# Ledger of designs, part 123: peptides against a protein of PDB entry 8HF1

Target 1, 320 residues: chain A of PDB entry 8HF1
Amino acid sequence: NVMLYATKPTEVMVSFPHQEQVLTVTRLISAEIEKFYVSLDLMNIGVQPIRRSKSLQCLRDPSKKSFVKQLFNDFLYQMKEYGIYAASIAIISLIVEFDIKRRQAETLSVKLMHRTALTLCEKIRHLLVQKLQDMTYDDDDDNVNTEEVIMNFSTPKVQRFLMSLKVSFADKDPKDICCLVFVERRYTCKCIYGLLLNYIQSTPELRNVLTPQFMVGRNNISPDFESVLERKWQKSAIQQFRDGNANLMICSSVLEEGIDVQACNHVFILDPVKTFNMYVQSKGRARTTEAKFVLFTADKEREKTIQQIYQYRKAHNDIA

## One batch from the design tools (peptide; made by RFdiffusion4, then SolubleMPNN)

Design b2_p18_4_s3 (from b2_p18_4, 9 letters changed)
Fold by OpenDDE base, seed 5:
Structure b2_p18_4_s3 (fold): chain B 320 residues (1-320), chain A 18 residues (1-18)
Amino acid sequence: as target 1 above (320 residues)
Amino acid sequence: MFKEIKEGDVTYTVLPEV
């Protein structure tokens, strides 16, 4: 029970300016997704065959349109919250998911819907990559994965997170690092993982220091749609982190599933702490004597965040 | 008054013990 651990990590907060990146490309992408939603609503997908299993009936959108909209809404959220560089990675996850669904389509109408979604994702990918290339003055270096490009096309939150990683871990022994990064959404784990791989590879001080992995919660909607590959990946990622072959783990709400992870010396909360349980569970992983618990907040939400954490700390001390 | 710690270009606000 994580609540029973009296952990006294050093709790710190990093504030960042609330800057909406008002890029023309982000407006164009949002408008293309909105046009696609109008088109999607007009698509006659027909009556989907009701599979007879009562337990699976309640969780399936019979139109499959809601799931398509959810993926694009999650992408729009990632683009807004993490920036266009993170969005260029996030869009690849959508391409993979829609390609799987296109291949699994039982009807021509569903196949066409997923094909249209894929075509839009490829268009979005090209728009994002083109915008990342606008900063590479050298026509010869197609490598949009530089530290400079990553930093310039990331939100202030992600910039402060990457700076905090660099300051915390530059030239350290990888064995002395046990880091957790908490994010709210499942898809953000993969996005931030891809961003960190590229950032670490572009940052000499981190290349041989940080080895990231990610964990995503079980898909509550269908354990049958979790590919055998995704379940194997999760088990492998956890084992690599336990064995010290990975020293940074990106997690969503996965710690609620009773995944026992070793005591960590760093815990980063990249997204707002929404519940007392999330606070206690994440903080309860920072168990070393020198453990740091790092929160990120927008400047406008700084006072509210401080008060919320104070209330959670008080409530935790009253129970411990 | 919250303690601030600057490490490079990052400013940390230390949350006071309760």
Scores: peptide ipSAE 0.548, ipTM 0.934, DockQ to the pose 0.831
Fold by OpenDDE base, seed 2:
Formats: sequence, structure tokens, C-alpha cells
Structure b2_p18_4_s3 (fold): chain B 320 residues (1-320), chain A 18 residues (1-18)
Amino acid sequence: as target 1 above (320 residues)
Amino acid sequence: MFKEIKEGDVTYTVLPEV
């Protein structure tokens, strides 16, 4: 029973300015994706046989077009919510996914569709990397993975998150750290993981302190459609976190139901808390005496967020 | 008025206990 014996963590909120970073590059990328959607709708990929997976409800769109659009929509979300540096990591994940799907394509038309998506991803990657390089004045240090580049090309939310990590964990013993980072979307886990790897490597105070891992929620889709690789990776990641070989775990909200993880001393909620269950389950993991529960909110949504958390706290106290 | 705690360059608003 996770609820009854939790020491109340210190609940804190970090506000960030709601800046719509309207960079010319982000507008160009969005316009290229929209043009691609028009071209994708015109592609005849034929009638895909509905593979009747015996397990019920999540009809994967047999057209595979909706999945391509979903990946680009998730990329656009990551670019908007986390910034162009995070987008440069996210686009690599799309390249890998589309390359796997291109190789697994049963038809020439599906192979060509994934090839066109890959060509767009490479163009987007080039535009993002070029924009990251525009701030490196020194021709010799092609390293776009500096603390400065990461901070400058991240959204105010991500900047405040990274600053909060640095202040919370600089020069600490890695054994004393058990940190969870909650994000809303499955693909955000991989994106924030890649960003954190580069940030930790570029930040001397964190390099030997934080060892991140990520966990992606089980798709409610039949375990038969989860790659054996993803399942092995999830098992390895959770084991490394249990063994203390990793001390920071990035989780999507869908993982709240199933991770029996040790008591954590830090819980970061990077994305808005949308449900009472999310609040209770994420907070219920911050169980040490000095546990910190950190929320991030836009300044415009600060009052609304405070009222929502107050309602969730009241509802939790009425059940406990 | 919410209690604010400054840790380096980060300002935390402490959420009041219910």
C-alpha cells in the first residue's frame, strides 16, 4: 500500500517565463513538416492487410501513415516544449525509427514512404545542427554539446530544470541521490535522456555525480508489438536504477502504475500534472525524510497550478 | 504570500501545507 507510510515531501514549484521562442528555424521546420503531410496524404501505399492481432483494442492504423504523422507531431511538440537543442536529439530518434521501418517494409510503397520521411528528418537535422553551430564563434570547437549551447537553445522550462538539477546535485555523492523525472509523453523520455547525457558530460560538477536512465511506458498494445530490444532495455534500465548504477530515472506518466522503485529523495515533474493519480503516484515516490517534490509551471499558469495542486492535496488528505 | 527559497540562481516557491 504505497499511500499510508510516505513521509510528506517538501513540495516546491519553479516558475518559468512563457516564451514562445519563435525562431525562424522552428517556423521553417514546421512548414517543411506540413508540406510533407500534404505529400504523404497523396501517397498511395495500397491496402495494408489488417494484421488481426488477437489482442483487442488498439487498432494500429494499418496505413502506417498515422504513425509517421504521430512521430513528426511528437517531434514538433518536443521542439516547442523543450527547445531546438532537445529537437536535435529527438530528430535522431525519428531517423532510427524510420530506418528500422524502412528495412522492415514489406512493400516498395511503404519503403518509399519511410525513405521520404528519412530525407525530411536529415534536412531537419541539418537545419537544427547548423543553428546550434551559429553560436560557436570558434571554428575549431565543433562541439555543439557544451553547457552554454544546451542552455541557450533550451526553453525556459528546460533551463530552470537543468539549473535545478545542477544546484540540487553539484558535487554530491552519487550514492545519496535517487532522482525521478516525470514527463508526459513516451518520446520525451528519450529526448530528455539524450539532453541530460550531454548536459551532465559538459557540466564538471555533475559528470561523475548523475547517471541517467529512462523508462518508456509499456504500450497498452500487445507485448508482441513491443520490440524485444525495448523490453530488454527497460529491464536493464530499471535494474541499474535499483542497483544504484543509475541514480536518475526519466519516466513517462504511464509508468506510474508498474514501477516498484525504491524510495526517492528527489522527484521532478517536468510537464504539467494533469491528473490526481499522477500527483499521488509521483509524490508517493518521494519518501525520504528530506525528499523534494519539484513542479515546473509557466508564470501565466502559476495560480491555476497552485489551485490544482491544492485540490489534489486536499483530496489526498481526505483518502489517507 | 508563499514562502520563497533561493538556491543559487533557482527560486523555489514552497507550496503551503494543507
Scores: peptide ipSAE 0.542, ipTM 0.932, DockQ to the pose 0.865
Fold by OpenDDE base, seed 4:
Structure b2_p18_4_s3 (fold): chain B 320 residues (1-320), chain A 18 residues (1-18)
Amino acid sequence: as target 1 above (320 residues)
Amino acid sequence: MFKEIKEGDVTYTVLPEV
C-alpha cells in the first residue's frame, strides 16, 4: 500500500491595503444607477404572466424589474471589488444581456424597460472608457488594454492577484500549469476572464503561457432559463481544461457539485472564503506535488482571516 | 511570527501547519 501521501498544498496568504477607490467616476455611475432605479420603480410594465416553473424554485422572472436591479447591483459590486478596469469589462456583459432581453420582450413596456437599461449601460461604458483613456495620450480603445492601465485601474486585491500570476507563471511551460481561480459570483467569472485575456496579451512573459477559460455556475434561479448555448459553452470549457487546451479555469462555487476537474498545482481564492465547504473543496483541488493554495485578504482583515483558516484546518483534520 | 516568502514584488505569508 503506497500511502499516496496526499501532498498538502502550501497554503499562503497575500495581504493588500484596504483602499476604497474613491474616483469621481464611480460616484457618478452609482448616482446614475440610483436615478434609474427611481425611474424603474415608476415604470408600468403591466401584469407579468406567471411562468409555471417545472422546478419548485421561485422563478425570478428575468423580465421583472428585480432582475434588472440585480444585474446593476452585481455590476456595482464588481466595480467596487475589482476596480474600474474590471467594471469596463463587466458592463459589456450587461449590454449583451439587456439587448437579448429587449429582443425577447413579449410586451412593448418590457421592451422599453430593457432599452432604458441598455442606454444607461452605454452611458456607463463611455464614462469608464473615458476614465481609462485619461492615462493614455491616444483616444483609442485598444490603448486602454496595457499592463499599466490594467494595474492602475484595478483594486489592490486584483493588482496582487495579477502580480502573483506573473511571478508564478512567467516563461513557464504551459503544460506544467493547472490553475484554478475561485470567485464568489457567477458574473465575476466573465469579468475576470476578460480582464485576464487583456492582461495576458499585454504581458509578454504570460503570452502563450496562460490560456484562460471560465465556468459559470448553473443558473440556480432557473436551470430552465440556462440557454442551450451556455450549457454547450460550459461543457466545452471543461473539456478544453481537461484536454490541456486551457490551463487556467475561473470558476464560482459551483465546482462543489460534481465537476471532476483534474488535480491542480495552483489554486487562487480571489474572494473571501465564507464557508468551511468552500475551503475544503477549493483546497481539495490543489493535489499535485508542490501545489500552492493562495488566499487574498485586506490588511485590516488579516488576523481574522488567519484565525478563520486555522479553524477550518482544525475542523478538516478532525474529520479526515 | 509568520514565515514570509518574497517572490518579486509579491510577499506571501505562509500559513502555519496545524
Scores: peptide ipSAE 0.541, ipTM 0.932, DockQ to the pose 0.836
Fold by OpenDDE base, seed 1:
Structure b2_p18_4_s3 (fold): chain B 320 residues (1-320), chain A 18 residues (1-18)
Amino acid sequence: as target 1 above (320 residues)
Amino acid sequence: MFKEIKEGDVTYTVLPEV
């Protein structure tokens, strides 16, 4: 039995200070969303007509209010966990989604609900962009997409992640890079992708080195809810990553079903490892001889995270 | 004692092998 010594990746941890970005703008945005929830709960959207042909989601959220609250809760999470720069990108995804839902609305009351949500998103976008522009007021360059603006308006976690990317990949051959970035939430995946596009474009050492893509894990719950566009995007993104046309892939789930992702030399876990399966499957992608598996932890949670990873390592070695 | 590696402005804590 030749135990194929699968070269174990070097497991490393980056600590970051737990700074709550206590900006007046973030408090204002949170308060506006809370006021909107009170208004949303009072909205009578009527009984949605049970059309026989409606997708299982229309059956799960007959009021369509839960979906609206989910999107704003995911936005609030992204603003808190990744910062106001990431939030400025995340809010665009909400605007697009609510505009689609507004156009698809079968009733005037549902159309009004999505319109009210959209108006709030536009207000939030203006507040965020205005705050990002506060750094550019001294120069005629209205460009909020600079390395400086991205870094200053990102959380310490995201700052350390970007610094780790720069140190790891500056001036390297793009062909030698196969990087995975794992995030917990679907909407975070797209948000961090947009942030990375702007960061890479503003960072000369990375501009011709990193080509990011993102993939959202298949919602195993219903293939009927994946828009044909989303399924096409996933297939295209995976193919680009396999062909080497993309060398950094952002994923919101470990590819449970059948996405053969090549062996990677870098795996970043941007969000806390919550499950043993997430640990095993993400680590199992770091298979090259010099593979790095990078974890991010708040300083306050450093010891707890180390103990949790040690338990997962032990459990994995006992099964293998 | 965990080994620390400094690469530029980033400090990595090396998790020991089990």
Scores: peptide ipSAE 0.549, ipTM 0.933, DockQ to the pose 0.837

Design b2_p18_4_s4 (from b2_p18_4, 9 letters changed)
Fold by OpenDDE base, seed 1:
Structure b2_p18_4_s4 (fold): chain B 320 residues (1-320), chain A 18 residues (1-18)
Amino acid sequence: as target 1 above (320 residues)
Amino acid sequence: MFKYIKEGDVTYEVLPEV
């Protein structure tokens, strides 16, 4: 039995200070969302017909209100976890989603609900962009997409992630790079993708080096047009990554769905490893020679993170 | 003893193999 010792990746951890971005703008945005929730609870949208679609879409709130609250809660999470720059990207996805839902609304009351949500998203976008512009001295340069603005308005976690990318990939041959970035939530994939596009474009040492893509998990088996587009995007993104036309892939739980991706030399875990399966699958992708498996942890959670990784390693060795 | 790798402004803590 030649145990092909698959070259175990070097597991490394990057610590970051736990800094709550207590900006006045984030407090204002949170307060506006809470006011909107009170208004949303008072909205009479009528009894929505339960479409007897036998598909696992039963999780789409038949009231449509819970879905609206979910999107704003997801946005608030992104603003907290990744910063106001990431939030300025994330809010665009909410604007698109609420505009689609406004157009698809079966009733005037539902149309009004999505219109009110959209108006709030536009207000939030303006507040975020205005805050990003406070660092641009030139009133004429509407370009908030500089390396400095991205770094200063990102959380310490995202700052350390971007610094780690720059150090790891500056002036390297794009062909030598095969990088995965794991995030917990599907909507974070698109947000971090947009952030990375802007960061790479603003960072000369990464221009023409990193070509990012993202994969969204297939958990929405909904036959809806959006789910077809997501599936088409996912297939295209995977193919581009296989063909070497993309060398950085942002993923959520996509590997649990049996999506085979090539062996990678870098795997970044941007969010905490919450499951044994996520640990094994993500680590199992870091299988090239000298592969790195990079964890990010808050200083306060450092010891807990280390102990969790040791538990997962032990559990993996007991099964292998 | 954790091994630290400094690469530019990033400090990596190498998790020991168990």
Scores: peptide ipSAE 0.531, ipTM 0.919, DockQ to the pose 0.883
Fold by OpenDDE base, seed 3:
Order: structure tokens, then C-alpha cells, then sequence
Structure b2_p18_4_s4 (fold): chain B 320 residues (1-320), chain A 18 residues (1-18)
């Protein structure tokens, strides 16, 4: 009986300075969204049908005002947590979503609501792109995707994450890399994926080394809201990662549900670890002999983060 | 005493085994 001693990963923490990036553009965008919420509350869209799921959770109809507000609140969170560059990618996902809902609108009032939201997203996109161009001297949109622009318009957390990727993977064999990146929110997966594609393309030492994919976990919301396209994408992304065609996978906390992924040598936790299950499941993927489990923390939250990890380690050792 | 690993511009704080 060879007891396969499960090799415990080396757990490391990277601290970053707490900077509230208070740019004039971020204040303007926040004010425009708040102004839009006042206008949205005054809109008469009629009585929306309440779809009840079997779990008594009121499935918010995607045509409801509350869903529109949720998408903009998620955008504001991404702009605050990841920076202006990440926000310029995140806003495109809102544009696509509101255009789909505008086309699917059953009433003129709902169609007008989604049109107004879409117009605001285009204004926000223009403000973000204009701010990125202020550094490039050229009015060409292609020049905003440099390593310098990405780094300067990213939060200290994202800067330290990108630096950690560069140091860990520069000029390595792609076959020796199996990396997971965990984020809290499903929409962040696609945003960080787009940021990483541009960063890898702008960084010669990572070109042809890192091939990213992203996976949105199964929405615990009814399988009816998972488009056939999203399910196909998830299956394809997992298969590419299993086949070694992708060596970096971005995923939300929903990996808790039994996605059989190969043993990884690197696991990055980009957002704060909020649950014991997220800690155990993410750490449990770092199974190679030299596996590294990397946490990111603000300097002001360092002690609280250390205490939380010790509590999770103790709880894990008491169950094991 | 926390061990620090410096790799380029990144400083890693090694969390001790409990």
C-alpha cells in the first residue's frame, strides 16, 4: 500500500498597497450610472412575470430593472477592483448583453429600457478608451494594448498578479505549465481572460508560453438560462485544458462542483478567499511536487487574511 | 518568523506549515 502522500502545495502570499484609484473618469462614470438609476426607477415597463424556480428563489427575469442594475453594479465593482483597463473590456460584455435583450424585448417599454442602458454603455466605453489613449500619443485603438498601458491602468492587485505570472512563466516550456486562476465573480472570468490575452500578446517572454482559457461555472440558476452556446464553450474550454492546448484556466468559485481537472503546478487566488470550501477546493488542485498556491492581499488586510487562512488550515486538518 | 522568497520584482511571504 503506497500511501500516496498528497504533496501539500507551498502556500505563499503577495501583498499589494491599498490604492483607491480616484480618477476623474471613474467619478464621472459612477455619476452617470447613478443618474441612469434615477431615470430607470421612473420608467414604466409594466408588470413583469415572476418566474418561481423550484427552490422558491425568485428568478429575476433578465428584462427587469433589477437585472440591469446588477450588471452595472458588477461593472462598477470590476472597475474598482481591477482598474480602468479591465473596465474597458468588461463594458463590451454589457454592450453585447443589452443588445441581445433589446432584440428579445417583448414590449416597446422594455426595448426602450435596454436601448437607454446600451447608449450609456457606449458613452462609458468612449470615456474609458479616450483615457487609455491619453498615454499612447496615437489616436489608434490598437496602440492601447501595450504592456505599459495595461500595467499603468490596472490596480496594484492586478499589477502584482501580472508580475507574478511573468516571473513564474517567462521563457518556460508550455508543457511544464498547468495554471489555475480563481476569481469570485463569473463576469470577472471573461474580463481577466481578455486582459490576459492582451498582456500575453504584448509581453514577448509570455508569447507562445501561456495559452489562456476561461470557464464560467454552471449557474445554480436554472439550466434554462445557460445558453446552448455557453454549455458548448464550457465543454470546449475544459477539453482544451485537458489536452494541453490551454495551460492557464480562469475560473470562478463554482469549480467546487466536481470539474475533474488535471493536477496543477500553480494556483492563483486573485480575489479574497471568502469560504472554507473555496480554500479547500482551489488548494486541492495544486498537487504537483513543486506546486505553488498564491494568495493576494492588500497590506491593510494582511493580518486578517493570515488569520483566516490559519482558521481554514486548522478546520481542514481536523476533518482530514 | 515568516520566510520571504524574492523572485524578480515579486516578494512572496511563505505561510508556515501548521
Amino acid sequence: as target 1 above (320 residues)
Amino acid sequence: MFKYIKEGDVTYEVLPEV
Scores: peptide ipSAE 0.520, ipTM 0.916, DockQ to the pose 0.870
Fold by OpenDDE base, seed 5:
Structure b2_p18_4_s4 (fold): chain B 320 residues (1-320), chain A 18 residues (1-18)
Amino acid sequence: as target 1 above (320 residues)
Amino acid sequence: MFKYIKEGDVTYEVLPEV
C-alpha cells in the first residue's frame, strides 16, 4: 500500500504590525456601549416564563440580557480586530437581529430592551458611516465602498489579507480558484463576506474572478432558533461552492463538523489557530498541487505562532 | 532558515517543513 502522501501544502505566514486603532469614533462607540450595559443591568425585564421543555431550560438566560451583551461584545471585537469598515458591515447584522428579537418579544419590557439596543445600533451605524465619509468628497452612500476607503479603514491584518487576495487572484481564471478563509467567530463570517463583496466590486482585477460565499456554524444555543432561512442559506452556500458557482468560502469552525468540501488550492487562516483540530482540518483542505496555507500573525505574536505551528506539525506527524 | 517571498506589497515567510 503506497500511502499516497497527500501533497503537503506550502505553509506561509504574513506578519502585520499591531496597531491599536486609536480613533475618537471607536472610543465614542465603546463608551456608548458601556453606558448601555449600565442601563441594561438596571432594567427589570422580569423573570421570563420558563417554557416546559427540559432540554432548552438550562441554556436560556432568563433575562435575555446576556444575548444582547454577547452581540455587542462580538461587534466590539470585530471593530477592534478588523477595523471601522468591517464594523460598519457588522453593525447591520446586529440591527437585523435586534429588530427580529424586538418583533418576537413576549413582553413590553423585553420589547423596550431590544428597541433601546436597536436605537444604539443605528447611532453606531451613523457614527461609522460618517467616519467613512470623511475620505469622500461626495455625500453619496455608495462612495464609501471604494478600495481606498476599505483599505484605509481596515486593520493591518485585514489590509494584508486583502493584498494577499489581490496578488494571489488578480486576473486569474475563476475555475482555477478554490479558496477557503477560516475565521473564529460566526459573525465574522458575515462581516468579512460583506467586506469582500464590496472589495471585489471596487477592485477591477478581482471583478468576475472571485465569487465569495460564507458558512456559519450551527447555533449551539438553540437549533430551534436557527431560522429556516439561515439553514437554507448554509445548504445553498455549500452547494454553490461544490458546483463551482462560488470559488471563495468563508468558514467558521463548520468544517470541524464534517462538511465535505472539495480539495482547495488556497487556505487562509485570518484569525489565530487555537486548536490542533482546527489546524489539521483547515490544512487538510489544501490538497491540490501547489496548495498554499496562509497564516496571519501580529509581529508581537510571530514567535508564539511559529512555535504553536511547530507543535501542531509535530503532533500531526506523530499520528500520520 | 526561513525563506521570504515578496509578492507585490505582501511578504510571505515560508515556514520550513519539519
Scores: peptide ipSAE 0.520, ipTM 0.916, DockQ to the pose 0.861
Fold by OpenDDE base, seed 2:
Structure b2_p18_4_s4 (fold): chain B 320 residues (1-320), chain A 18 residues (1-18)
Amino acid sequence: as target 1 above (320 residues)
Amino acid sequence: MFKYIKEGDVTYEVLPEV
């Protein structure tokens, strides 16, 4: 009985410079969102009936205003953490969400609120696309999806992540790749997925090597509003990854709920590891021989990240 | 002493086993 000692993954850290990309466009977008919040607070949407969701915990915000602010705050986070290119993809997810909410609006006032949010999203989209086009001198939307544009309009974190993917997987057999990418937020999964699709398509060494999929966490706020489409997509994405039709999976907190995915040879943690459970669950997926567990940290946060990982290792060893 | 692994333009810092 050879006890296959589960080889511990090699834990590695990639440092990146903390650059606040203080672009005029990002300041303009932030200021437009702040102006919109002032306008949103002044909107009289009336008293919305508190529909008790069957799930006990989340009182649906009767105002629906907090949800609108949450989506724009998530967008601002994505723009800051991943860059302008990622933001151009993230804004499309907001447009889709607000259009669904606009169509599902029970009152004219709520419908108008979501319409105003959509108008802002379209303005933001135009500002982002225009900024991406400033490099290409070409009006074709397809020309903004080059490796160069993606890299130049991504944060140092995303640049190092993309470089790490390219170096790790260039010209490899797709069958030898089982990669997980962990992100903190649900909307980041879709954003990074769209970024990776464009990056892989623009990178010859990866085009026939990486097939990405994504899993978005269950929307704890409203399981009823998880479109039947999103649930079907999750099941299909998981199945494609299990069948080897996809070899890179972008995940958020969904894997904390015990989704059985294959043993992976690469696990990338794109966002800071904020919880012990996230550390254990993500690391526990790097179970193949020579598996790599890759952390990304700002140079400024390097020591703090190392200390946090050591605390999590100690806590894990005390439970084992 | 941290072990560094350079793969192309990417430098990996190996976190020591505790």
Scores: peptide ipSAE 0.528, ipTM 0.918, DockQ to the pose 0.879

